# Peptides against a protein of PDB entry 7Z53, part 30

Target 1, 150 residues: chain A of PDB entry 7Z53
Amino acid sequence: PRIKNQADCIPFFRSCPACPGSNITIRNQINALTSFVDASMVYGSEEPLARNLRNMSNQLGLLAVNQRFQDNGRALLPFDNLHDDPCLLTNRSARIPCFLAGDTRSSEMPELTSMHTLLLREHNRLATELKSLNPRWDGERLYQEARKIV

## One batch from the design tools (peptide; made by RFdiffusion4, then SolubleMPNN)

Design b1_p12_7_s4 (from b1_p12_7, 6 letters changed)
Fold by OpenDDE base, seed 3:
Structure b1_p12_7_s4 (fold): chain B 150 residues (1-150), chain A 12 residues (1-12)
Amino acid sequence: as target 1 above (150 residues)
Amino acid sequence: AQQAANQGPRLF
């Protein structure tokens, strides 16, 4: 590497290229997302991530929320638990980790973070309302039904 | 809303 001081480097990986065809001269990236409109930016495209995004402490079908901060009583995105967290590295004084969402870009821009936050709140609002309307639904059904509506 | 959420830099 050109930069010798690697201790202060933020890890950055270039996306893997898709398999080239015989006449393909344009480098495309591998798509790792779901191929249909399903709010995967909120819920994730893979089951392990999807489980980590859920509040599994109850049967309310809620998404996990930040445990340290709130916005006047309203939920914020939970923090991720990354090794070499780029958010911590870019501003060491703030000591704020990256947010966890279905899309890994959730902390890239405040505007995007806000959108993820709003969709998180909307899911939890819907799940809460669905629980009120259907008291006998379990957490899985509440989560899935709210997910379908978002 | 979902369209707006996809405006960030593409990672994949």
Scores: peptide ipSAE 0.019, ipTM 0.468, DockQ to the pose 0.030
Fold by OpenDDE base, seed 5:
Structure b1_p12_7_s4 (fold): chain B 150 residues (1-150), chain A 12 residues (1-12)
Amino acid sequence: as target 1 above (150 residues)
Amino acid sequence: AQQAANQGPRLF
């Protein structure tokens, strides 16, 4: 290794690259899950968090979306309900809480916020399409099947 | 049951 003294280093292991397609030069990561994209941080790895990220108001298998704001009709991440919300302290005049996501870092890194938002929208799009194809599926089936595709 | 297939993310 280039750095001989690793005692002061934080261990970070990069995943192996996946082979690109015919016209794709972007490096992708190998995923051991059923889907090509590891969306575990989108859905939450713990069951209590995963349930809080879902829209439980209907049987459409959707993830919860922001109830206050939209992006030209498109969904944004829902707000968390933190007792001590650090996002509210960054700009007290804006009064914008932290987002709720499977990864707590989603509110700290704009890149993660964007990625989580995109995958939220993709899940809800897939769930909606699956509902149209399978009208008799309940919310749990729609949620799980959409999660597998993402 | 008919399942929707994703064409893949356009971001890649």
Scores: peptide ipSAE 0.015, ipTM 0.375, DockQ to the pose 0.031
Fold by OpenDDE base, seed 1:
Structure b1_p12_7_s4 (fold): chain B 150 residues (1-150), chain A 12 residues (1-12)
Amino acid sequence: as target 1 above (150 residues)
Amino acid sequence: AQQAANQGPRLF
């Protein structure tokens, strides 16, 4: 490894390589995401993650929001619960965990975090409007219909 | 908006 000093390492994990079984020598990462435009960065590509991203406390079809902080009354991404949280490790004084989103890189830079936040807000806005238009829809239908629009 | 949210990580 290039980094010899483990005292101040950046906790960055490299993607595992794919083994295509061909003579191609170019390293390619394993794709763990969906292959079509489905807003998987918002909703997740795996069911366990998708469930964790949802507000399951009601039947409103909402995505989970931050329980500690808001932006002038507007929603922020919920925090993740990582054992070795890279956001906590990279800035120990700030003590702010990584955000939880469909893509694990949501806290990599503010620009990406902002886009995830906007899409979260848009989903919840859509779900709220869909509920007003269709009062008989349950939370699953509201969630799925809002997801289709996003 | 989806395209912007699908950006890769920055290179260190």
Scores: peptide ipSAE 0.018, ipTM 0.466, DockQ to the pose 0.029
Fold by OpenDDE base, seed 2:
Structure b1_p12_7_s4 (fold): chain B 150 residues (1-150), chain A 12 residues (1-12)
Amino acid sequence: as target 1 above (150 residues)
Amino acid sequence: AQQAANQGPRLF
């Protein structure tokens, strides 16, 4: 690497370029995200990610929560499982891995982390209330109905 | 005891 001292570096990786057929004067970035309206930052834009964000251990339609930590009894985002976790590299002493969310930037900006956490809690609250109101709904319906409300 | 053991970063 050009910079040898990486102890205080924050690792960032550039997204893939989107190259139109002829005009390559301006570098565009590929966009794989769905619209903001569907809350893809919470639920994910791709099915494999969406499944990983869900609590699949029951039929309650819940999003997955952190299994190691809580915020004064309240849920936190689950941790991701990255081979080279950039969050661990930003502060080796803290040893807190990146959060898993629909938006990959969730751990890069505390504002996003907070909002994702709130929306995760809201989804789970909604799913819980919907289960109370509709005991016959399965986990998929609870998840989808809560997702529509969020 | 479990609550104390599971204390992470406080966001709220």
Scores: peptide ipSAE 0.018, ipTM 0.447, DockQ to the pose 0.071

Design b1_p12_8_s1 (from b1_p12_8 with S2R M11L S12Q)
Fold by OpenDDE base, seed 5:
Structure b1_p12_8_s1 (fold): chain B 150 residues (1-150), chain A 12 residues (1-12)
Amino acid sequence: as target 1 above (150 residues)
Amino acid sequence: LRLSPAQLYDLQ
């Protein structure tokens, strides 16, 4: 039953469907968000974590990258520095610690690890290009602007 | 199960 009194109603509307193709069996919605991907888990939702995820060694606005490993020259997520690292216990011979990311599950779910890695690379790419376009921007400005674009 | 950089490489 519908409420007759409009004053008691909260206007919440379902998003319009997006039709990117002719044979779509899955209903997609038009994304009204500023970004297609929620990158909150990439940058961290808490300020202390967000700072730890940044490269503070320069004014390039970059996210921190792994210092031990690369993927054919491409960046990987940095390792965390946990006192009691649970990732080291999964395979004692490998001695690979947990990844540091905005989501603590980044080392447990390949989907998250891949996405975080991808967006890390994209952020650093964007920050690099923004520095080229705006050489007077400091690291904070570059970081924030790149974050907004992602 | 924890992922190593090598495992991530294989996924990409």
Scores: peptide ipSAE 0.021, ipTM 0.545, DockQ to the pose 0.038
Fold by OpenDDE base, seed 1:
Structure b1_p12_8_s1 (fold): chain B 150 residues (1-150), chain A 12 residues (1-12)
Amino acid sequence: as target 1 above (150 residues)
Amino acid sequence: LRLSPAQLYDLQ
């Protein structure tokens, strides 16, 4: 059945189909992601996104963490700032926005959300230890070195 | 399904 009230619709975005000039009947998708090995789903594949995922308030090379919520003192993913936030529209009473991560699916897949959270914590742990070992490293160096280890 | 911080906590 079709939803009659369009105001009740939840925005859902899917990958665009890859339409080569040849007669391909099988739907393929545009590959917008790099390999898992480079952890681009955590750090972002685009430079503007990568910057937004970082804590730029200090020179500790940390990724940004949630400013409203913690998990028993442990970091959670920061919230995104979307005009049409799907998470806000899904449950209007909860008023919880989607998480910001390198992968836009971070709030859609529980396993992905958990993995992003764990890797966020691991990055920040590594950056903290690297700072202890190398006190003269700036935030950029700490961030890049931690990113390479993850 | 959109995940909240509370839901993430339950998954840990």
Scores: peptide ipSAE 0.020, ipTM 0.602, DockQ to the pose 0.037; fails the geometry check
Fold by OpenDDE base, seed 4:
Structure b1_p12_8_s1 (fold): chain B 150 residues (1-150), chain A 12 residues (1-12)
Amino acid sequence: as target 1 above (150 residues)
Amino acid sequence: LRLSPAQLYDLQ
């Protein structure tokens, strides 16, 4: 059976097989991830989004943080800038926009939001430590190395 | 969306 309507398809991509080994009965995948945790939900899977999630005002390799609110001094996710912000529609009196994250679902459930926030803080912590250890690294290097560790 | 950021973070 073959699906004729492409609209019914979900784009799943199969990982490339690992070449090493003589065992042809077991298919192993190549791990292309640089970190144990796939934090693509934090960093974004598209370059334009990834750039928008970064703090570009300095060379510290940091992710952008909320400019209006903090959690007892700790960073929160930055707000998005949407014309038709669904989060603003949920509670008009609160006037709190949706969060900007690598995953658009970051404002849909507290568990996901918490994870995004946690990993945001962890990235910035790592980038800060990496800067201390490697003071000559620029923001791009710091960002990339921190991303690999997360 | 299930919850607003205000609800999630208690930013009120």
Scores: peptide ipSAE 0.025, ipTM 0.591, DockQ to the pose 0.040; fails the geometry check
Fold by OpenDDE base, seed 2:
Structure b1_p12_8_s1 (fold): chain B 150 residues (1-150), chain A 12 residues (1-12)
Amino acid sequence: as target 1 above (150 residues)
Amino acid sequence: LRLSPAQLYDLQ
C-alpha cells in the first residue's frame, strides 16, 4: 500500500538478499562488515568510508568530528552527506542529517549513537596522547595506533 | 528514530 502521509513515516530500506536466485524460505542478507573484532562500527569496514571518517586536514590521526555542533565543547559525530538522507526525511522541520559512522545505524538508536560518540572522543583522546608521547609519528601512525587501542 | 545532536545531549 502507498502511504500518502509521508510526514509520519520513518524511511527504511531493506538490504539485498544474499541469494536472490534461491528458493530458501528464510531470507538472508549480504554481510559486508568485517568479521573480526576491529571496532568497524567506529572506523568503517571499507577504505572509502574509513577515509571519510578521518580528519584528513592534518597529521594528528584524528577522526572527523561534527562541524556544526558540539556537546559543551566536546565532539559529536560528523554528519553524512546523503542525497536522500533518512534523518532529514524523518523530521523535516529539524533539518538535521544523519551522523556518519562506521555503522550505518549510528543515528537510529540513541544508545549506539552515544557509544559511537564516546568512542570517537576516546580515539581522538588517544591519538592526542600518542602524539604527545611520540611527536615524530605521522597522522597515519597515530590513527592506526589509536585504532588498535580502541 | 533519527537522532539530532540536541537529542543526544538530552540523553546524557
Scores: peptide ipSAE 0.016, ipTM 0.419, DockQ to the pose 0.038; fails the geometry check

Design b1_p12_8_s2 (from b1_p12_8 with S2R M11Q S12Q)
Fold by OpenDDE base, seed 3:
Structure b1_p12_8_s2 (fold): chain B 150 residues (1-150), chain A 12 residues (1-12)
Amino acid sequence: as target 1 above (150 residues)
Amino acid sequence: LRLSPAQLYDQQ
């Protein structure tokens, strides 16, 4: 390989192309996301990820929040559990892992991180209000209803 | 990928 030091490499994979039946000169990637409209960047487009983004310790329908840091008492995105964490590799002295969100770019652009954080807070706020209005709703109902409102 | 909670705090 051109680069001998493989230990410091960040894995990067090129997406598969979309191959329609016609002659295609422009390479388009396969879209594996559900939609921006459904806030899939917050909730995830796949069920395993969506479950990991939820607070499953109670029946409040909340999204998981950071367990180490807060912003003046306000929630931040939880950390991911990547074995080869690109954020840890970027700055080894900081020892801060990547954020976990429905969008894999959550730790790349401050604008996205901020938006995800705001929507996380909004979801949890909505779920809390819905619980107050509907005490008999379980966590799944609260989560889904809050997700629909966001 | 390089953002941290501290960086997010500064952006707000």
Scores: peptide ipSAE 0.019, ipTM 0.581, DockQ to the pose 0.038
Fold by OpenDDE base, seed 1:
Structure b1_p12_8_s2 (fold): chain B 150 residues (1-150), chain A 12 residues (1-12)
Amino acid sequence: as target 1 above (150 residues)
Amino acid sequence: LRLSPAQLYDQQ
């Protein structure tokens, strides 16, 4: 049944359905994202999001990391800055906001969170290695080359 | 996600 009281709802949104064929008995979603091959789930499919996912404080071509927490010295995903943060609303006592990633579902499934975290670390590792091998590369070159390798 | 060793070093 449809929930009528929206005052205490968790603000999740569902993708719109797509009916490309004559058989509409099986629901498909509209795909507004690029393929997995380009790692858009890590880097974002939109330029404003892509910029927010980068560390713009230096010319090292790094992705942004969490500034509050680490995992035994290893990087975690940065937090998002949402007006209606569903993670904060889901567990009010924990006071932990949603993670920021190219895929908006990064905080909905632990598997996605882990995968994004690993790929974040791999990108930053690659960018660091590329800087060592190519000291004259700027941040944009390092970021793009690391992105291509991932 | 497949590593390209050829892109690790560029003389440019």
Scores: peptide ipSAE 0.017, ipTM 0.422, DockQ to the pose 0.026; fails the geometry check
Fold by OpenDDE base, seed 4:
Structure b1_p12_8_s2 (fold): chain B 150 residues (1-150), chain A 12 residues (1-12)
Amino acid sequence: as target 1 above (150 residues)
Amino acid sequence: LRLSPAQLYDQQ
């Protein structure tokens, strides 16, 4: 390998290639995703984080939303509860803590923040719609079904 | 995955 020091390497796992019947020069990957968007950034990849991102106050299958702020009546990402919150320290006058999201970078890049916010709203919209269509579904099912759709 | 309301409905 060109890089001799393995400590300088970031490990990546390469997806399995798709082998179409036709000769192609572009390597395609097998799509194992059932959803259109890999929303792991929104839902979290770890179960404890995933639970923290959910609204556990009801059985509506919703993701948690910001309790202090809204965007013209629309949901924003919930705030995290960090010791020595870097977002608070970065701009002391703003007094805006870091957002809690599946991707820890959500507060670092406005692009991610907006995307997470959008998908948060979409999930909650879907969960709400699913509840109306399926009133017997509990919060877990609503959450999972909405997650699959996103 | 985008589903119609009919596809989202589960009668069970």
Scores: peptide ipSAE 0.022, ipTM 0.516, DockQ to the pose 0.026
Fold by OpenDDE base, seed 5:
Order: C-alpha cells, then sequence, then structure tokens
Structure b1_p12_8_s2 (fold): chain B 150 residues (1-150), chain A 12 residues (1-12)
C-alpha cells in the first residue's frame, strides 16, 4: 500500500467484482458487508430521508409504501412530493409522480426502480416475520434488524 | 440474507 502508516486509517474496502462468464458486462460488485446489495441506496444515506422512507404510523418497523397503487396486492414505492415533478412533466398523460427512494435515480432507470421495489417488499416481509418471532420488539428494533438482514 | 426462523429469533 502507498500509505505506510495504517494505524490511523479508517478501513475502507473496495468490493470484489462479481464476474459471471467471460463476456464484457457491467461490473457488479459484492460488498464486504453481509449483503450483495448496498442497501444504503434503499434506506437513504441521510437521516431525514431515511425517516421519510419509513412508515411511522405504527410500531411495525415498515418502510412506507405507495398509497395510491399496488401491484396485485404487493407494495410499490411511495411517491415523492416534488414541486415541478420531472416525472409528471415527462409524460403529462400518465400523471405518475417520481418515486421516493434512497437513490434519486430510482425513477430514471426501470431496473433500479424494480430493485428498490423488491428490496422494499423484502424489508417489509422480514419486519413482519421478525414481529411474529419477537412480539415485544418495537418499531425501531424491527426496522433496524430487518435493515441489517437486507 | 435468507435466515431460518431460529436465526431470526432473539430473546432479548
Amino acid sequence: as target 1 above (150 residues)
Amino acid sequence: LRLSPAQLYDQQ
């Protein structure tokens, strides 16, 4: 390593590449943490955003879901509340606002939207199971434990 | 992660 004094360094790690096959593809990364996916983009990297992504109406530790639409009974990402919402302006006939997520690009890339949706559902599933297994846990504990698993 | 019910349970 270029820096010899490692005693005062914060240990940052670069993820290993996940290279299935020999074809030139987008470099997927496996983070050094427990999950393949960096869930910070799902939960929000800043506390105010993270709070806005949560369902605070109960003590179930759930992420907020769309209040207008569902996918055959399954959750969708909640809508953001933006003045001059670019998603509304892009297709005026559809009248669909931008989604609220930890990543601002969630409404720009369908693949990212899908991933956020899946992880939203997985979090809420895990929180529900954790509540069943641990009835005395409050919403904060359920949220944090589910986040750690994801 | 896909944890078993036993792994999800915490008595604390």
Scores: peptide ipSAE 0.018, ipTM 0.544, DockQ to the pose 0.025

Design b1_p12_8_s3 (from b1_p12_8 with S2R M11L)
Fold by OpenDDE base, seed 1:
Structure b1_p12_8_s3 (fold): chain B 150 residues (1-150), chain A 12 residues (1-12)
Amino acid sequence: as target 1 above (150 residues)
Amino acid sequence: LRLSPAQLYDLS
């Protein structure tokens, strides 16, 4: 390895390459994600992640929001709970962990973080409106219906 | 990482 002091390394995950045939000059990545249309980058492509992204403390069908910070009263993405949190390791003095989102790259690119934040707010807005229109809907129904609209 | 999560917060 080029880096000798691996103790100072910041963990980073990347997609595995797909090497069909003998054409190795073009590095394609394995697509483990569903289409953008289903908004799996917001809700998660795996059920355990999807559950962790939801607010399960009520029956409002909301996505979880940050419990420590708000943006002028607006929701921010919740923090993840990683043992080796790359965001904490990047700036040890700041002590701000990575965001939890359906896409693991959310804390890598500001544009993606912003998009996730906006879609989080939109989902919660939709769920709130749907609750107003359909007071008898439970959290699961509200969550799924809002997810379909996003 | 290009993004510092702290930059997204208005802590003022």
Scores: peptide ipSAE 0.020, ipTM 0.572, DockQ to the pose 0.040
Fold by OpenDDE base, seed 5:
Structure b1_p12_8_s3 (fold): chain B 150 residues (1-150), chain A 12 residues (1-12)
Amino acid sequence: as target 1 above (150 residues)
Amino acid sequence: LRLSPAQLYDLS
């Protein structure tokens, strides 16, 4: 770096430059990262909720999936078990409960529903692969390692 | 009010 005394610097980092085409006068930046996903709400911020979001019926480290429905063979979010389920009230004939997710808005915003669903699938995919690579890992280890990768 | 999951997914 040009400034050798780093103690007086504000730690700001600049992306690498790129000069596309024949016009070298236009400075562009290399897009090393196009998106960031906050998966913190996928797993729940409270321990009781986090446990409820897990599949505790085996030692595969999986998140719970819907037991009634699938999306063309792919997993959907599990249903919650609310006494006064607001989702059931929106359409009484459909009898579809609210989804259980780390974010309570998962049944309110379609973008959240989609993201939680995709990250659920990704977690379970990762946990499955980790089990294949590490067959001696228990469910807790698989869950935590997959969670870290997501 | 929350949307029903049927409105968010094709649960058929």
Scores: peptide ipSAE 0.020, ipTM 0.536, DockQ to the pose 0.042; fails the geometry check
Fold by OpenDDE base, seed 2:
Structure b1_p12_8_s3 (fold): chain B 150 residues (1-150), chain A 12 residues (1-12)
Amino acid sequence: as target 1 above (150 residues)
Amino acid sequence: LRLSPAQLYDLS
């Protein structure tokens, strides 16, 4: 590798360029995100990711939560399952993987992580209340209705 | 930066 001191490196990856026309001197980026209005930063913009963000172990319409850690009993974002996890590389002693969210930046800045966490909790709270109000709703209905409210 | 739960919720 070009940089020999790997221990001090923070791994960053550059997005793929978009070349829509004849002018390729200005580098544009491919935008794969859906609109902010649909809260794709929480739920994901693509179906495979969206499914991975959900708790599929029951019919409660919940988002997945961290299975290793809690915040004084409150939910935290689940960990991702990356082969080359950049969060593990950033702080090797901590051995904490990256968080999984609809936005890949969820582990990059505290403000975003906090917001993701709060919205995760809010979704699950809403889904729980909706279940109480509508006991006949299945997990998909609960998930979608809570998603609309958030 | 890559944040851990402990780093994020350290209120000290």
Scores: peptide ipSAE 0.017, ipTM 0.503, DockQ to the pose 0.036
Fold by OpenDDE base, seed 3:
Structure b1_p12_8_s3 (fold): chain B 150 residues (1-150), chain A 12 residues (1-12)
Amino acid sequence: as target 1 above (150 residues)
Amino acid sequence: LRLSPAQLYDLS
């Protein structure tokens, strides 16, 4: 039956199945993600998301970092900007939104959160070093080169 | 399961 209290509903969409010709006993998902090897879980598989994950305030090729919190001076993942933020709904008293990452599961598994955080820091470290070594590189070049190394 | 970012990062 339909839930009447839609104010507390968390948007949850099931992906479309990939149906092979003969074997319908195994349900597979349609994969719209880029390869894992390209670190799409960090940088995003879609251009709009990838842009939102970048720090566009300068030409340093950095990924965006949390603007409210740091870990002893080290970067944390930025917060997402979801209208119906499931993380805010999970713990209303904490008032901490979901993290923004290339993989939407970043706020679902602590292992992924840690991994994304470390790779975020590594990218920004690499971009910083590349800027020092190549002062003429613009933000796009720095971002892409650091992305290739990660 | 949705984890609280506050719990993950100890932001509280």
Scores: peptide ipSAE 0.027, ipTM 0.619, DockQ to the pose 0.039

Design b1_p12_8_s4 (from b1_p12_8, 4 letters changed)
Fold by OpenDDE base, seed 4:
Structure b1_p12_8_s4 (fold): chain B 150 residues (1-150), chain A 12 residues (1-12)
Amino acid sequence: as target 1 above (150 residues)
Amino acid sequence: LQLSPAQQYDLQ
């Protein structure tokens, strides 16, 4: 690679190539995603982060929501707890911390923020419905089942 | 949204 400083690199994992058999030179990857929407950005790919994204105050299987702000009564992403919050530093007058999400870029791109917010709301909606339909399910099951649906 | 058969049943 032309970039010699590895610190400047964003790590990417290349998907496995599809089996050869086509006469085309275009490389196709194997699609290992089983869901329509890869919501790993919402739930987090690491367990500690995933736990931090959950509402642990109850057994409703909900994702954590913002405790300070709502969007016309609808949920927003929770704030992260960063010692040196770059979002606060960017606009000190706004005093809006970075959002906590499964993707660290959630506060960098409004599009991602919107998508995360949307899927957060959807998860919580699903978890709520699942609780209504399955009142004996605990928070873990509600969370996991809703996660699978999203 | 990807539903398993069991999930589909639960949501009926």
Scores: peptide ipSAE 0.016, ipTM 0.491, DockQ to the pose 0.026
Fold by OpenDDE base, seed 3:
Structure b1_p12_8_s4 (fold): chain B 150 residues (1-150), chain A 12 residues (1-12)
Amino acid sequence: as target 1 above (150 residues)
Amino acid sequence: LQLSPAQQYDLQ
C-alpha cells in the first residue's frame, strides 16, 4: 500500500464505477437501486443490541430515542450505558455520554451520528404512519415493516 | 428506502 502508517487509517469503501460505452471521462456509480440496503448500522446486527435500540414501552414499533435531549423538538439517539464511557472521558466538562446505535462508531464521527439520527427519525416516522394505516398491527409488526422500508 | 409498489402507494 502507498500509505505506510495504516494504524491511523479509517477503512472506507469506494463505490464501484460503471463504464458506459461513451468516451466521456465521467465516473458513474453502478446502479444499486435493486440491491438490498443493509441498515444494520441503525438496527443492530445482533438481537440483544437490536432490542436495546427499540422502544419496548409501547406497541408502536418505535426505536428508542434520547430521553434527556431533543434537537428543536426532533429525536436524538439514545445514550448508551457504558462502564467506562469514552465520550465522557474525552470531555469531562461536557458530560455527554456516547450514543447507542447499531454501529459502535456512531459517536466517533459526526457524520455517522447525523446519518443514524436521520434514519432513526425516518423509522419512527414510518412506524407512526404504518400504525395510522394499520391500527391493529402490534409493535413487532410495525417495527419489522418500518425496518423493511428503511 | 426500499418500497414495493404496494408500500409506495400506501405511503402516498
Scores: peptide ipSAE 0.010, ipTM 0.458, DockQ to the pose 0.026; fails the geometry check
Fold by OpenDDE base, seed 2:
Structure b1_p12_8_s4 (fold): chain B 150 residues (1-150), chain A 12 residues (1-12)
Amino acid sequence: as target 1 above (150 residues)
Amino acid sequence: LQLSPAQQYDLQ
């Protein structure tokens, strides 16, 4: 790598170029938006991360919410627990850590932060409704069923 | 959003 200090780097990746048979000087990219949406950006694609995103304090099948802040009573994304939190370093006056989500870009792109927040709220809403309709379901069932609906 | 028939029934 050209940059030796990788500790300060944010891992951004470019999509593969699309070059048809014609000599096009303009770089086109493969459109990946038509792919299956598995909601891994919300729930995490790995089990350890998925567990950290869940509220494990009860059997309600909820995703974890911010423990310090709310938006007029509505849930916000939980904070990550990074040793060298780049969000704290970026704006020292705000003193707000990075958010934790299935996508590591959740704190890098405000659009993703908002979307993940909405989907967090929707999941918890669905889990709550499912609990009301199916009081016999445990937290795992509620979580999985809500995840499938989202 | 993928509501199966069974899931839709549970949410009625």
Scores: peptide ipSAE 0.016, ipTM 0.500, DockQ to the pose 0.026
Fold by OpenDDE base, seed 1:
Parts: C-alpha cells; structure tokens; sequence
Structure b1_p12_8_s4 (fold): chain B 150 residues (1-150), chain A 12 residues (1-12)
C-alpha cells in the first residue's frame, strides 16, 4: 500500500480517521464483522506467531500494538520484523514495513488491514474490561477469555 | 461477539 504520511499516520487504514487531508470513512460496523471473523487471522494459526502477536511485557492479556504510530490515540497493528520485508522493498521511499497479523496478507489488502485493526482494538478493550472486573486474572487468562469473546 | 453464560456473568 501507498503511505502518504510516513511520520505519524498510515492512511490506508480505513479505521484510521486521523490522517490529515484523507477521505477515510469507516463502512464496516463491528457487529457486521462477526459474520466474517476468522479468529486465526487475528490471533495466528500457529503458536509461535500467536506469541509474537501478543504483548508479553505485562500480564494484561493484550495483543501487541504499533510502537511508532497511533490513530488519535487508538491502536494500530504492529510492524513485522522481516529480513526481506516486501513492503520496504516495494516502496523504498516510504520506509514503512509490513504489518504483523495472523494473516500474512494483512499489508496487501486495506480491507483486511482495517478489519484486523478493529479486532485488535476490540480484543484489547475486552481484555481491559475483564481485568477491571477480574483483577486477579493473569495475562494468559485475560488473553484467552478475550479471544473467546471475539 | 457471543458471550457464554459464564462470560456474561463475569462482565456484569
């Protein structure tokens, strides 16, 4: 995808209204996504990938979020750490790597990227609420319970 | 997003 603002905004996120001068509108409601959700796309089908998609720096059961960019304080997908990153190779001037998600096609399809972003936010929202309601739950339980709800 | 009865209780 083409990145117009390489500083603080990734405009191909349809769930990202924070890009100045962008005509980004969100057409998909979260409730409508339930009919199309494959949890493996969000959480990963393999355990090594699933672990890389999680925030392991705390016991909050959160998925990892982008450390360079936010959407008006909202989370974005983390970047992958590929040796031969096709996103970097395709557009050398943009210097934006591919996103990390359960589906390797996340950076190739704006619709897919947006859906992953929304579900990432929903998972983290749920995990946060579950932590508030159940303060003694550890990160693993919070993660699994939130995953089951999504 | 379907909650099990137990999950619904936990979120009340």
Amino acid sequence: as target 1 above (150 residues)
Amino acid sequence: LQLSPAQQYDLQ
Scores: peptide ipSAE 0.010, ipTM 0.461, DockQ to the pose 0.025

